Peptides against a protein of PDB entry 3OIQ. Designs and how they scored, part 44

Target 1, 212 residues: chain A of PDB entry 3OIQ
Amino acid sequence: KNRIFVSSSKDFEGYPSKAIVPVQFVALLTSIHLTETKCLLGFSNFERRGDQSQEDQYLIKLKFKDRGSERLARITISLLCQYFDIELPDLDSDSGASPTVILRDIHLERLCFSSCKALYVSKHGNYTLFLEDIKPLDLVSVISTISTKSTNSSKHSSSELISECDLNNSLVDIFNNLIEMNRDEKNRFKFVKLIHYDIELKKFVQDQQKVL

## One batch from the design tools (peptide; aimed at target 1 L119 S122 N126)

Design b1_p23_8 (made by RFdiffusion4)
Pose (drawn by RFdiffusion4):
Structure b1_p23_8 (pose): chain A 183 residues (1-47, 54-90, 99-149, 165-212), chain P 23 residues (1-23)
Amino acid sequence: KNRIFVSSSKDFEGYPSKAIVPVQFVALLTSIHLTETKCLLGFSNFEQEDQYLIKLKFKDRGSERLARITISLLCQYFDIELPDPTVILRDIHLERLCFSSCKALYVSKHGNYTLFLEDIKPLDLVSVISTISTKCDLNNSLVDIFNNLIEMNRDEKNRFKFVKLIHYDIELKKFVQDQQKVL
Amino acid sequence: DFSITIPDHLLEEAIEDFYEEEE
């Protein structure tokens, strides 16, 4: 194929006013909006706000069930508690870090566009830390994301703090420290 | 490795729906 890797939501400025373009990006899951009619997943690389809004389109009940199972499995994979109806989660990153490799379809018309979900591969935080420590686009993105997360933690006014993560590991405490030295 | 993949038929429908609904 010819899937185009995007490093930032701003890349979508050079894209056609009407086209279907397969894309791929890496980011943290930050929000979920699940209704009976639609589902939107928000991601961000914190270059610090929501940036990617991925849509899972479904019309009938059969496809709705699939969307619900998909959200259920994604949340279970990240240890996210889910009440299973309109379902809303925000600033998931303040409590849990959820790196994700996502493939999407950019669909535009009249200059407007929507990113539809093709695939989402959650990335284990342990693997993310290891992948950064031992050592392309994926890795550049993982590094940039973690650096921004580091600067957000330094900033006293920012609500993001590693110690406040429900999964604040000893190894996470270690990687963050030895990561600031590089700065 | 764990991944969640969306069926092709659902992607096609989502694309068609987008062009039918867009104003």

Design b1_p23_8_s1 (made by RFdiffusion4, then SolubleMPNN; from b1_p23_8, 9 letters changed)
Fold by OpenDDE base, seed 4:
Structure b1_p23_8_s1 (fold): chain B 212 residues (1-212), chain A 23 residues (1-23)
Amino acid sequence: as target 1 above (212 residues)
Amino acid sequence: SFSIRVPEELLEEAIKDFFEEAK
């Protein structure tokens, strides 16, 4: 089956009640919930959904079955956190309880753009997204990608089934949503509160704000 | 940029469990 690019987590409302569908999306990492039995990675594109929480629109599951799978999930989280410069709480609690990690609202401090491949798996109208692959995206690379593609409708038929247009559109949509959140005085998200807020991001946001 | 891939065996097993869960 071809991998489907998902622009909205609402797309899953139209998905079959019993299916396995390979999907891909781009979103910001919003939460990490590591327990003894699972890891959940929360992602969002911050699309407006009425009164629904804009956080954790995509819940990606890593299920543990044994110590090996748990270790793999912990390594996965550690690598993601290392890439995004996310401080993990010290796992060194001498209490013989498997260290639980709960990070929330990651997007308030860091823009952690991620390209995720997952399996949509549904049964009886419920679904789970199982992680296949996660690619963290560098913010400078995201900004450059958005800035350069505004001018070249060059039909580069790269044989990757996911249009570079879909990726770019999703990245633009995320930034537009963040700009709207930044303009809302009631919203906790502010670009100037990002730890990595620099001159490049500032300029990019200012330029995008003039078009919106 | 790097990617982190979940082993296929873990996915297959997680999917199997999901379908076996009687909910």
Scores: peptide ipSAE 0.545, ipTM 0.921, DockQ to the pose 0.851
OpenDDE base, seeds 1, 2, 3, 5: peptide ipSAE 0.543, 0.544, 0.544, 0.540; ipTM 0.922, 0.923, 0.922, 0.920

Design b1_p23_8_s2 (made by RFdiffusion4, then SolubleMPNN; from b1_p23_8, 10 letters changed)
Fold by OpenDDE base, seed 2:
Structure b1_p23_8_s2 (fold): chain B 212 residues (1-212), chain A 23 residues (1-23)
Amino acid sequence: as target 1 above (212 residues)
Amino acid sequence: SFSIKVPEELLKEAIEDFFKESK
């Protein structure tokens, strides 16, 4: 089955009520909820949804079944957090209770761009997204990709079924949404509050703001 | 490029359980 690129989490409202569909999307990591039985990763592209929270538009599930699967999920989360410089509460606390970790609003401090492959799995009108693969994207690489492709329409790399255009368009849309949020005085998101806010990001945002 | 893959066995089993829990 071909993998479907998803530009909006609203696309799932039109999906079959009983299916397994491989999907891919690009979004910002917004939340991590680790419990004894599962991990939920929240992602958002910050698409405007009226008065609804723009957080956790994509809820990606890692299910634990045993201690081995729990360990693998914990390693997965640890590697992801290490890549993004996200401080997790000490998961190694010697208290024999599996530590519950809840991180929210990650995007307020760090732009954690992620390319996610997941399985859409539905039954009886309910669905779950199961993680297959997550590729964290470096912000410098994201900025360079957006900046260079605005000028170079010409390289057909024919081999991946998901167009390089879909990825780039989604990255542009996310930045545009963040710029709108940054302009809104009521929105908590501000670029200047990002821990990694540097001269490069500042310049990029300023240049993109002139086009919007 | 760095990517984190979920083991296929875990994914398969998670899907099977999802279909069982919804009875």
Scores: peptide ipSAE 0.553, ipTM 0.924, DockQ to the pose 0.855
OpenDDE base, seeds 1, 3, 4, 5: peptide ipSAE 0.553, 0.553, 0.551, 0.553; ipTM 0.923, 0.923, 0.923, 0.923

Design b1_p23_8_s3 (made by RFdiffusion4, then SolubleMPNN; from b1_p23_8, 10 letters changed)
Fold by OpenDDE base, seed 3:
Structure b1_p23_8_s3 (fold): chain B 212 residues (1-212), chain A 23 residues (1-23)
Amino acid sequence: as target 1 above (212 residues)
Amino acid sequence: SFSIKVPKELLEEAVKDFFEESK
């Protein structure tokens, strides 16, 4: 089956009650929950959903079978955290207990853009998203991609199965949602509170705010 | 480009388990 690009996690409400569907989306990493039996990665595009939390709109599961799969999940998390400069709590190597890691509200400190491939798997109307592939996206590259779409279609054939249009539209939507959150005095998200807030991001946000 | 891919075998097993646990 062809991979489906997903622009909203609401799209899953229309999916079959018994299916296996390869999906892809782009979103911000919002949470990491590592236990002895699974890892959950939370992602959001911050689409407004009434009074529901905008966090963890996409819950991506990596289930452990054995020590090998657990090790792989831990390596995956470590590589993501290293890429995004996220501090992991010290994995005390001496306690034979697999430490539980809980990171929440990652988007309040860092914009961790990620392109995720997952399997949508459903039974009896309930679904889960299993991690297939994750690609972290550099913020400077995201800003550049959004900014350049206005002028030069230099066909860099990204070997990615996503329509360049779908990716870019989702990135724009995420930034627009973040701008709305930043304008809301009740929202905890503020661009100026990001650890990586610089002159480039400031200018980009200011320019986008004039169009909204 | 940097990406992390889950092995197919782990994914197939996770899918199998999901259908078995929901019986």
Scores: peptide ipSAE 0.589, ipTM 0.932, DockQ to the pose 0.829
OpenDDE base, seeds 1, 2, 4, 5: peptide ipSAE 0.589, 0.589, 0.587, 0.588; ipTM 0.932, 0.932, 0.932, 0.931

Design b1_p23_8_s4 (made by RFdiffusion4, then SolubleMPNN; from b1_p23_8, 9 letters changed)
Fold by OpenDDE base, seed 1:
Structure b1_p23_8_s4 (fold): chain B 212 residues (1-212), chain A 23 residues (1-23)
Amino acid sequence: as target 1 above (212 residues)
Amino acid sequence: SFSIKVPKELLEEAIKDFFEESK
């Protein structure tokens, strides 16, 4: 089955009530909920949805069944957090209580761009997204990709079923949404409050703001 | 580029459970 690129989590409202569909999306990591039985990763593209929270539009589930699956999920989270320089409480504490980790509003401190492959699995009108693959995206690489999109239609990467155009369009849309949030005085998101706010990001945001 | 893959066996197991929990 071909993998479907998802530009909005609203796309799932039109999906079959009983299906297994491979999907891919790009979004910002917004939350991590590690419990004894599961990990939930929250992602958002910050698409406007009225007055509802724009966080956790995509809830990706890692389920534990045994110590092996739990260990793999913990490693997955640790690697993701290490990549984004997210401080986790020590998951390795020998205290037989599996530490519950709850991180929220990650996007207020760090822009954690991620390309996610997941399985949409539905039954009885409910669905769950199971993680298959997560690719953290470097912010410099994201900025460069958006900035160069106008010049190099290199026709050569015909082999990835998901058009580089869809990925790049989603990255642009996310930045545009963040710019709108930054302009809104009621919104908690501000670029200047990001820990990694630098001259490059500042310049990029200023240049994108002129187009909006 | 770095990617983190979930083992296929864990994914198949998670899917199986999802269909079993809803019976």
Scores: peptide ipSAE 0.559, ipTM 0.926, DockQ to the pose 0.839
OpenDDE base, seeds 2, 3, 4, 5: peptide ipSAE 0.558, 0.557, 0.557, 0.556; ipTM 0.926, 0.926, 0.925, 0.925

## One batch from the design tools (peptide; aimed at target 1 I20 L59)

Design b1_p24_1 (made by RFdiffusion4)
Pose (drawn by RFdiffusion4):
Structure b1_p24_1 (pose): chain A 183 residues (1-47, 54-90, 99-149, 165-212), chain P 24 residues (1-24)
Amino acid sequence: KNRIFVSSSKDFEGYPSKAIVPVQFVALLTSIHLTETKCLLGFSNFEQEDQYLIKLKFKDRGSERLARITISLLCQYFDIELPDPTVILRDIHLERLCFSSCKALYVSKHGNYTLFLEDIKPLDLVSVISTISTKCDLNNSLVDIFNNLIEMNRDEKNRFKFVKLIHYDIELKKFVQDQQKVL
Amino acid sequence: SWMEFGEEILENDEVESFEELKES
């Protein structure tokens, strides 16, 4: 195929006014909006706000069920508590870091566009830390995301703090420290 | 399959803008 890797949402400025372009990006899961009619997943690389809004489209019940199971499995994989109806989660990153490699389909018309979900591969935080420590586009993005998360933690006014993560590991405390030295 | 899915979205005029999605 010819899937185009995007490093930022701003890349979508050079894309056609009407086209179907397979894309891929890496980011943190930040929000979920699940209704009976549609589902939007928000991701961000904190270059510090929501940036990618991925849509899971479904019309009938059969496809709604699949969307619900998909959200259920994604949340379970990240240890996100889910009440299973309109379901809303925000600023997930303030509580949990959820790196994800996502493949999507850019669909545009009249200059407007929507990113539809094709695949989502959650990335284990342990593997993310290891992948950064031992050591392309994926790695560049993982590094840039973690750097921004580091600067957000330094900023006193920013609500993001590693120590406030429900999964604040000793190894996470270690990687963050040894990561600031590089700065 | 994904190209056909995208074409169906275009034929049905079901494309939404980023601002519209953000308002959701």

Design b1_p24_1_s1 (made by RFdiffusion4, then SolubleMPNN; from b1_p24_1, 10 letters changed)
Fold by OpenDDE base, seed 4:
Structure b1_p24_1_s1 (fold): chain B 212 residues (1-212), chain A 24 residues (1-24)
Amino acid sequence: as target 1 above (212 residues)
Amino acid sequence: DLKKFGEEILKEDEVESLEELRAL
């Protein structure tokens, strides 16, 4: 079965009540939930959903049912946090309890762009996205990709069924949504509050704001 | 095999509602 690129988490509302569908999307990491029993990653494109929270539009479950899967989940979180310079809370080792990590609103401090491959699995009208693969994206690379898109339809016949256009459109949509959030005085998101807010990001945002 | 992986998940009842996942 071909992998489906998902531009909106609303697309899943139209998916079959009993299916196994490989999907891919690009979103910002918004939350990390690691407990003794579950591991979840929250992602968002910050699509307008009325009065609903714009965070955690994509909730992805990491398999967390045995010692092997738990270890893989913990390593995955550690590597993501290392890549994005996310400080994991000091896991108070004083209780022999499994280290719990609950991070929310990650996007308020860091733009953690991620390309996710997941498995949509549905049963009885419920669905869960299971993480298959995650590629963290460098922000400079994201900015450069968006900035260069206007001229090169390079027909790279990459056998990846996901058009470079779909990826880049999603990245543009995310930035546009962030710009709107930044303009909203009621929204907590502000580019100037990002820990990694630099001259390059500032310039890019200023240039995009002139087009929107 | 993604199909096999999905079939294993379906057997293990690891499919949760989005509402149940958000309540965490």
Scores: peptide ipSAE 0.275, ipTM 0.858, DockQ to the pose 0.846
OpenDDE base, seeds 1, 2, 3, 5: peptide ipSAE 0.272, 0.273, 0.272, 0.274; ipTM 0.857, 0.857, 0.857, 0.857

Design b1_p24_1_s2 (made by RFdiffusion4, then SolubleMPNN; from b1_p24_1, 10 letters changed)
Fold by OpenDDE base, seed 3:
Structure b1_p24_1_s2 (fold): chain B 212 residues (1-212), chain A 24 residues (1-24)
Amino acid sequence: as target 1 above (212 residues)
Amino acid sequence: ELEEFGRKILEEDEVESREELLAE
């Protein structure tokens, strides 16, 4: 089956009530939930959804049923946090207790762009997204990609899988949503509060704000 | 491989709603 690129988590409302569908999306990491019984990653593109929280629009479950799957989940979280410079409590504490990690509102401090592959599995109108693969994206590369494609409409680099257009459109939409959140005085998100807020990000945001 | 994984999830009734996933 072909993998479906998802631009909105609302797309799942139109999906079959009993299906197995490989999906892919790009979003910001918003939460990490690791307990003794479950492992979840929350992502969002911050699409406006009325009065609903804009966080965790994509809630992805990591398989957490046996020692092997638990180990894989912990390694996945560790590698993701290392890439984004997210401080985790020492997962290797000799205390025999599996460390609980609950991080929320990650996007308020760090823009953690991620390309996620997940398996949509539905039954009786409910669905769960299971993580298949995650690729963290570098913010400088994201900014560069958005900035260069606004000028070069012509080169179809036919890399087969995901329409390079779908990826870029999603990245642009995320930034536009963040700009709107930054303009809203009631919204907690502010670009200037990001730990990695630099001159490049500032300039990019200022240039994008002129187009909106 | 992914279809077999998904089939196993359906057989084991591992599909959880958003509310169930967020329940402590």
Scores: peptide ipSAE 0.571, ipTM 0.944, DockQ to the pose 0.801
OpenDDE base, seeds 1, 2, 4, 5: peptide ipSAE 0.544, 0.531, 0.506, 0.509; ipTM 0.937, 0.932, 0.920, 0.921

Design b1_p24_1_s3 (made by RFdiffusion4, then SolubleMPNN; from b1_p24_1, 9 letters changed)
Fold by OpenDDE base, seed 5:
Structure b1_p24_1_s3 (fold): chain B 212 residues (1-212), chain A 24 residues (1-24)
Amino acid sequence: as target 1 above (212 residues)
Amino acid sequence: DSLKFGQEILDNDEVESYEELKAE
C-alpha cells in the first residue's frame, strides 16, 4: 500500500474507523515519554486549534511488548537525543528499575524537525500511531530547503510519492506557526530562547516575518 | 510486516485513543 503524506493531524478525523494505513508526516519533536511499560513520542506542526495546547498533536507509540522492542525503543530515544543534543536525565537509577525519561515542551529549547513514518491503526473510532521509521532533519538543511524553493522534482521512483512539495509546504507551515507563536506575548515559545539560536536562524526568521 | 503487525494490534484490541495515550 502507498504511504500517505499527512499535512495535519486533523486528517485522521476523516480516516476509516477500522483501518491499517501507513502514513508519513514532518513535525517538531515536542515530548518524549519512556517508562517501564511504554514509549511515546510527541510531535507537533503547531497548527492553531483554538485554546488547546499546540504540543503533541501527533502521539506516536513505539512497540514496547518484549525485551527486543524495549531495547529498540531505548536505542531510538538515545539516538534522537544524541542527534538533537537533548540532555537525558541521568538514567543511572541505582535501583535496577528501567530508566524513566519524561521530557516535555522540547520545542521551547530546540527545534527538532523530524520526518516520521508511522502505521495508523484504528478500531471503534479510536486510533494509535505506531512508529515505523524516524529521520531527524538538520535545521540548516530545513532553512536552506525553504529558502531555495528547490522544486527539483528529481523523478525518484513514483512509489515514494511524498512529493518534495508536501514536505516543503509542511516545513513552511511549521515555521509560519512558530513565527505566529513568537509574536504572541502569551505564548511561551520565543526564537531567542532556543539554545541553538544563531545569526542564521535569526536572519531566516526576520526574512520570513516580512512575508507574513 | 507492517500489515501483519497492524492486524495483530487489531486482533489483540491494543488500539489506544489519543486521550488514553495522553493520560498515561
Scores: peptide ipSAE 0.650, ipTM 0.962, DockQ to the pose 0.871
OpenDDE base, seeds 1, 2, 3, 4: peptide ipSAE 0.650, 0.650, 0.649, 0.651; ipTM 0.962, 0.962, 0.962, 0.962; seed 4 fails the geometry check

Design b1_p24_1_s4 (made by RFdiffusion4, then SolubleMPNN; from b1_p24_1, 11 letters changed)
Fold by OpenDDE base, seed 2:
Order: structure tokens, then C-alpha cells, then sequence
Structure b1_p24_1_s4 (fold): chain B 212 residues (1-212), chain A 24 residues (1-24)
């Protein structure tokens, strides 16, 4: 089956009540939930859903059933946090208990753009997204990609390539949504509160704001 | 094989709604 690019988490409302569908999306990492029994990653594109929380629009489960899968999940979280400079609460607690990590609202401090491959699995009308692959995206690269409108159609005619256009459109949509959130006085999100807010991001946001 | 993986998930009843995932 071809992998489906998903631009909205609402697309899943139209999916079959019993299916296995490989999907891909791009979104911001919003939460990390690691307990003794579960590992979840929350993502959002901050699409407007009325008065509903825009957090964790995509809730992605990591397999967490055995010591091997648990280890893989913990390594995945560690590598993501290292890539995004996310401070994990002191995992060095000398207590031989598996450290619990609950991070929320990551997007308020850091823009953690991620390209995710997931398996949509549904049963009895419920669905879970299982992580297959995650690629963290560098913010400078994201800004450059949006700014250059790079119609560099690399003619790699492999039938597996999700359109670079779909990825780019979703990145633009995310930034537009963040700009709207930044303009809303009631919204907690502000670009100036990002730890990595620099002159490049400031300029990019100012240039995008002129188009909206 | 993603199909096999998904079939294992369905058999093991590991499909949880978003609400169930958020309630834990």
C-alpha cells in the first residue's frame, strides 16, 4: 500500500473503522509522555479546531511491551531531546526506577519540526497511530525551504515519494497557524518566548506576516 | 512488514482511542 500524506489529523475521521494504513505527516512536537508502561509523542500543526485544545492533534504511540521495545523508545526520546536541545528532567535519579518524563507544551519554548511516518491501525472505530520513523527537521532548513519556494523537483521518479509540495505546504500552514496564535493575545504561544528566537526567525516571521 | 505489525496490534488489542491514551 502506498503511504498517505496527511495534512490534517481530521483526515482520520474519514478512515475505515478497521484498517491498517501507513501514513506520513509533518508537525511540531508538542508533548512527550514516557512512563513505566507507555510511551507517547504528541504533535500538532495547530489547525483551528474551534475552542478545542490545539495540543497533541497527532498522538503517536511507541511500542512499549518488552525490554527491547522499551529500550528503543527511551533511546528514541533521548535522541529527539538531544536534537532539539530539550532538557529532560534529571534522568540521573539514582533510584533504579525507570524515569517518568512528562513534557507538555514543548512548542511554547521550542519549534520542534518533525516528519513522522506512522501506522494508522483501527479497530471498532478507535484508532492508534504507531511510530514507524521520525525525522527531526532543522528550523533553519525549514525556513530556507519555505523561503526559496524551491521548485527543485528532483526528478527522482520513485513511486514512493510523497510530494515535496505536500511537505512544504504543511510547513507553510504550520507557520501561518503559529503567526495567528502569536497575534492572538489570549494564546500562550509567542515567538519572542522561544528559547531559540533569533534574528533569522524574527525576519522570517515578519516577512510571512506581510503575506497574511 | 507493516501489515504484519498492524495485524499483531489488532490481535493484541493494543488499539486505544485518543481519549483512552490521554486518560492514563
Amino acid sequence: as target 1 above (212 residues)
Amino acid sequence: DLLKFGEEIIKEDEVESKEELEAE
Scores: peptide ipSAE 0.432, ipTM 0.922, DockQ to the pose 0.839
OpenDDE base, seeds 1, 3, 4, 5: peptide ipSAE 0.424, 0.428, 0.380, 0.336; ipTM 0.921, 0.922, 0.906, 0.879

Design b1_p24_2 (made by RFdiffusion4)
Pose (drawn by RFdiffusion4):
Formats: C-alpha cells, sequence, structure tokens
Structure b1_p24_2 (pose): chain A 183 residues (1-47, 54-90, 99-149, 165-212), chain P 24 residues (1-24)
C-alpha cells in the first residue's frame, strides 16, 4: 500500500479537497465521545491541545455493538474505568498516559475532511520508555510527544503533572529525570 | 474548545459521509 505517515494535524492542509488517503500517526489518547449514533476518539501529540479526532462510524445495532466492544477493550487495555448511553471522557492524559499508534483513512470532500479509524495499536508505556532510552517516524513522534509532555510538566500553570498520574511508576520517575538531562 | 471541535467534526462528517459510504 501507500499509507502516508502524518506527524502533525497541520499536514492535512496539503491534502486533496476530495480524496481517500490512508494515513498513520502516533499520539496520546485524550478523549472519548461515545453516543448511540457515533464515536469520536481524540488524540494529541501536544505540539498542547486536542489535535486528532478519529471517528468510528456505525449505523445499525450490529456495528454499534462492535464499536462498544472496541471502546471497552481499548479502555480496559489502558486501565481506564468505563461505565457500561452517552459516554464522555476528557483530558485522559492528566490521569493516564496512553500512547497509541493509529491508522486512519482521510476522507475529504468540498475541502472538509474526516479521519475514520482503521486500526489502533496501544503502546505499552514501559516499551515506550525503553524504546526511547535504548535509542523511525514512530520513534521521532514518541520522542517529540515525551518532550512536550516534559515541558508541560515544567510549566507550573499547566495541569499536566507526572506525579499526578494514577500509574506514576518508580521507573517513570526515573525516566523523566534522566530525560531532562538531555535537555 | 472541545465542544466546538466536536461540532466542527460533525459538520465535516456531513460532507464526507456519502463519499465514505461509496468507498465502502
Amino acid sequence: KNRIFVSSSKDFEGYPSKAIVPVQFVALLTSIHLTETKCLLGFSNFEQEDQYLIKLKFKDRGSERLARITISLLCQYFDIELPDPTVILRDIHLERLCFSSCKALYVSKHGNYTLFLEDIKPLDLVSVISTISTKCDLNNSLVDIFNNLIEMNRDEKNRFKFVKLIHYDIELKKFVQDQQKVL
Amino acid sequence: SYDEKLEEADENFEETEDLYDEYL
């Protein structure tokens, strides 16, 4: 195939006014909006706000069930508590870091566009830390995301703080420290 | 805001829905 890797949502400015383009990006899961009619997943690389809004489209009940199971499994994988109806989660990153490799389909018409979900591969934080410490587009994005997360932590006004993560590991405390030295 | 981005995503989806269905 010819899936195009995007490093930023701004890349979508050069894309066709009407086309179907397979894309791929890496980001943190930041929000979920699940209704009976639609589901939107928000991701961000904090280059610091929501940037990628990925849609799971479904019309009938059969496909709704699949969408619900998909959200359920994704949340369970990240240890996200889910009440299972309109379901809304925001600023998930303030509580949990959820790196994700996502493949999507860019569909545009009249200059407007929507990113539809083709695949989502959650990335273990431990592997993310290891992948950065031992050591392309995926790695560049993981590094950039973690750097921005570092600057956000330094900024006193920003609500993002590593110590406030429900999963603040001793190893996470260690990687962040030894990561600032590089800065 | 987050709600504004959802509204914008909805407006964009209305334009792209038929094209996506034809693709499927």

Design b1_p24_2_s1 (made by RFdiffusion4, then SolubleMPNN; from b1_p24_2, 12 letters changed)
Fold by OpenDDE base, seed 3:
Parts: C-alpha cells; sequence; structure tokens
Structure b1_p24_2_s1 (fold): chain B 212 residues (1-212), chain A 24 residues (1-24)
C-alpha cells in the first residue's frame, strides 16, 4: 500500500469517513500520555489553526490492549525519551504498579523532531491514528538537511516513496512556525529556553529569521 | 484543552479500535 505523506493534520478533514490509510508525517513531539489503560503521543507542526491549540495536532495512539502491546508501548516511550534526553520516572519500578507518565509542552524544553508512520483508521467520520513506526530525528541532522537543500538537489535513492522534498518542506515549515512563536511575546515558546540551545541552533535561527 | 482532546480521542477510539483490530 502506498503511504501518504501528510503535511497538515487538517488533511484528515478531507479523508474518507470509513477507511484505513497508511500515512507518514514529520512533527515535534509535544506530549506523552501513558496510563494503566492507554498510551498516546502528541505531535505538532505548529501550523496556525485559528483559536485551536497548536499543540497535539497529531494525537497518535499506541496499541495498549494486552501485556505484549503494553510492554511494546512502554519500550517505545523509554527509547524515545532516552534518545531525546527526556527524564522519565523509572518504568521498571519493582512496585508492580504500571508507571503513569504525563508530559506536556515537551517542545518548550526540547525540539523532539520525529518521523512518524501511522494508520489513519476512520469509522462514521471519526478517526484514530495508530502508530506503526517512529524515527526520532537528530536536530543537527535536521538543521543540516534544511541548510543544504537550498543548493544541492542530489537525487540519492528514489526508493523511498515519500518525496525528500515533502519531508524538507515540513521541516522548514516547522522552523518557520517556531520562529513566529518565538517572535510572539505572548507565546511561551522561546528558543533561548530550550535545554539544548547551543551556538549552532542560535546561528541557524538567526539566519532563518533574516529570510522571514 | 489537552483534557478535551483526550475525551475526543476516547470517543473516536470507541468507533475505530474494532476496525483497527480486524486489520491487524
Amino acid sequence: as target 1 above (212 residues)
Amino acid sequence: SFDDMLKEEEENEKYTEELYEKYL
């Protein structure tokens, strides 16, 4: 089945009311909701949506039905948090209680770029996005990718069905949206408040701000 | 709010979970 690249979660408003569609997007991780009964990941590209929250524009469900799926969800969360240096309470606590993790506004402290594969599943006009795969993206690699594509369309490997252009356009759009949020005095997001704010990110943001 | 999105998700899930489980 061909996987559809999604640039906006508004695209789902035009999707069939009864379908199963494999999709892919790139976004920032904004929330983690792990309880005894469910596991959700919130993502956003921070697209302007009128008065709606710019957070959690993609709410992605992990299968959480049995001990096997629950374990896979917990491992997925652990690995993501390890990759992004997100502090989690010990998920392996000997207390036999399934640890609850509720993290919000992750993007205020860390830019957690993620390439997500999901199943859009709809019935009666309602839909759920089920996680199929997640790839965390390194921020240095993201910055490099945006910076280099202004000059070299080197056609490496036509085998990924997703246009390397779609991924890069979405990464640029995310940064542009973050720059707008950073310029807004009312917005809580500020690049200088990121834990990983370094000279490279500072320079990149300053250079992008001159184009906007 | 985040809590409103969680409620909307729970409502959406109720209709879609059966279809997802039949797909797997």
Scores: peptide ipSAE 0.279, ipTM 0.829, DockQ to the pose 0.838
OpenDDE base, seeds 1, 2, 4, 5: peptide ipSAE 0.276, 0.276, 0.275, 0.277; ipTM 0.832, 0.829, 0.828, 0.831

Design b1_p24_2_s2 (made by RFdiffusion4, then SolubleMPNN; from b1_p24_2, 10 letters changed)
Fold by OpenDDE base, seed 5:
Structure b1_p24_2_s2 (fold): chain B 212 residues (1-212), chain A 24 residues (1-24)
Amino acid sequence: as target 1 above (212 residues)
Amino acid sequence: SFDDMLKEQEKNEEETEELYEEYL
C-alpha cells in the first residue's frame, strides 16, 4: 500500500475532501490529551505558519470507542511516556475512574522525536488523522543520522519505502526550526532548558548553527 | 486557543469517524 510521506501539515490543504490516505510523518511530540472519552496526541515540526501557534500542527486521534481500543490507547501513552521519561500520574489507580492526562508544551522540556503512521480520513473537506503506528526515535540516533548522512548520499535501493531522504530532510528541518526558535528571544523554546540538554546536543546545535 | 483547536478537531472527528470505522 502506497503510504505518503508528509513533510508539512499544510500538505493536507491540497488533499481530497473525501478520502482515506495512509500517511507518515516525523515530528516532535508536543501534547498528550487523554480523557474519559478521547485520546489525542499533538505533534509539530515547528514550521513557520505566520503568527499562528507552532504547537500541535499534527493532531492525531487514537481510536477510543470501546474497552479494547481504550486499553490500547492507554498502553500506547504509557509506553511513549516510559520511552521519553515523561512522568504520568498512575494510570492504575484502583478508583475505577480512567485517569485524565493533559500534557502540553512537551517540547519545552524534552525533544520527543516520533515517526508516525496515520490514516488521513476526510469528509466534506474536514479531516482526522487516526494513528496506525508510532515509533519513538532516540535523540542520539537522530543526531547521528543527521550528522552522518550529510556525507553519504549513497544511491542505495529504491525500495518502495518512504525514502530515508524524506525522514532525514524532515529531521534536519525540525532542528533548523528549533534553532530559529532558540534564537528568537520571544520564543519560549530554549535548548538549555531541555532536561536532557548535554554536551553532545550542545555541540550538535553549535555545529548546525554555523551552517544556518 | 488549544481548546478551540480541540473543539474544531472534535467536529472533524464526528464527521470522519463513520468513514474510518467502515474502513476498518
Scores: peptide ipSAE 0.447, ipTM 0.907, DockQ to the pose 0.830
OpenDDE base, seeds 1, 2, 3, 4: peptide ipSAE 0.441, 0.445, 0.438, 0.442; ipTM 0.904, 0.905, 0.902, 0.905

Design b1_p24_2_s3 (made by RFdiffusion4, then SolubleMPNN; from b1_p24_2, 11 letters changed)
Fold by OpenDDE base, seed 4:
Structure b1_p24_2_s3 (fold): chain B 212 residues (1-212), chain A 24 residues (1-24)
Amino acid sequence: as target 1 above (212 residues)
Amino acid sequence: SFEEKLKEEEENEKYTEELYEKYL
């Protein structure tokens, strides 16, 4: 089956009540929930959904059933956090208690852009998104990709069924949503509060704000 | 809330996990 690009987590409301559908999306990492029994990653594109929390619009489960899957989940979290410079407690503590990690509102400190592949698994109308693959995206690469969108309509890299357009549209939408959140005085999100807020991000945000 | 989403996930998992394990 072809992998479906998902632009909104609302798309799942139209999905079959009994299906397995490979999906892909791009979003910001918003939460990490690692306990002794579970591993969840929250993602968001910050699409406006009325008064609902804009966090964790995509709740992604990692398989966490046995010592092997638990180890893989912990390694995945460790690698993501190392990539995004997120401080974690030592997950490898020889003390037989599995460390609990509960991080929320990650987007308030760091823009952790991630391309996720997941399985939409539905039964009886309920669904779970199981992580298949995750690729962290470099913020400089994201900014460059958005900025160059106007010129490179001609290179059909024919191999990935997901159009470069879908990825670029979703990245633009995320930034537009963040700009709106930044303009809202009631919103906790502010670009200037990001740990990695630099001259490049500042300039990009200022240039995007003139178009919105 | 985050806690409500976690609870919803727990309820969803109960029905979907068996189907996921059969897909792998």
Scores: peptide ipSAE 0.313, ipTM 0.856, DockQ to the pose 0.886
OpenDDE base, seeds 1, 2, 3, 5: peptide ipSAE 0.305, 0.310, 0.310, 0.308; ipTM 0.852, 0.857, 0.853, 0.853

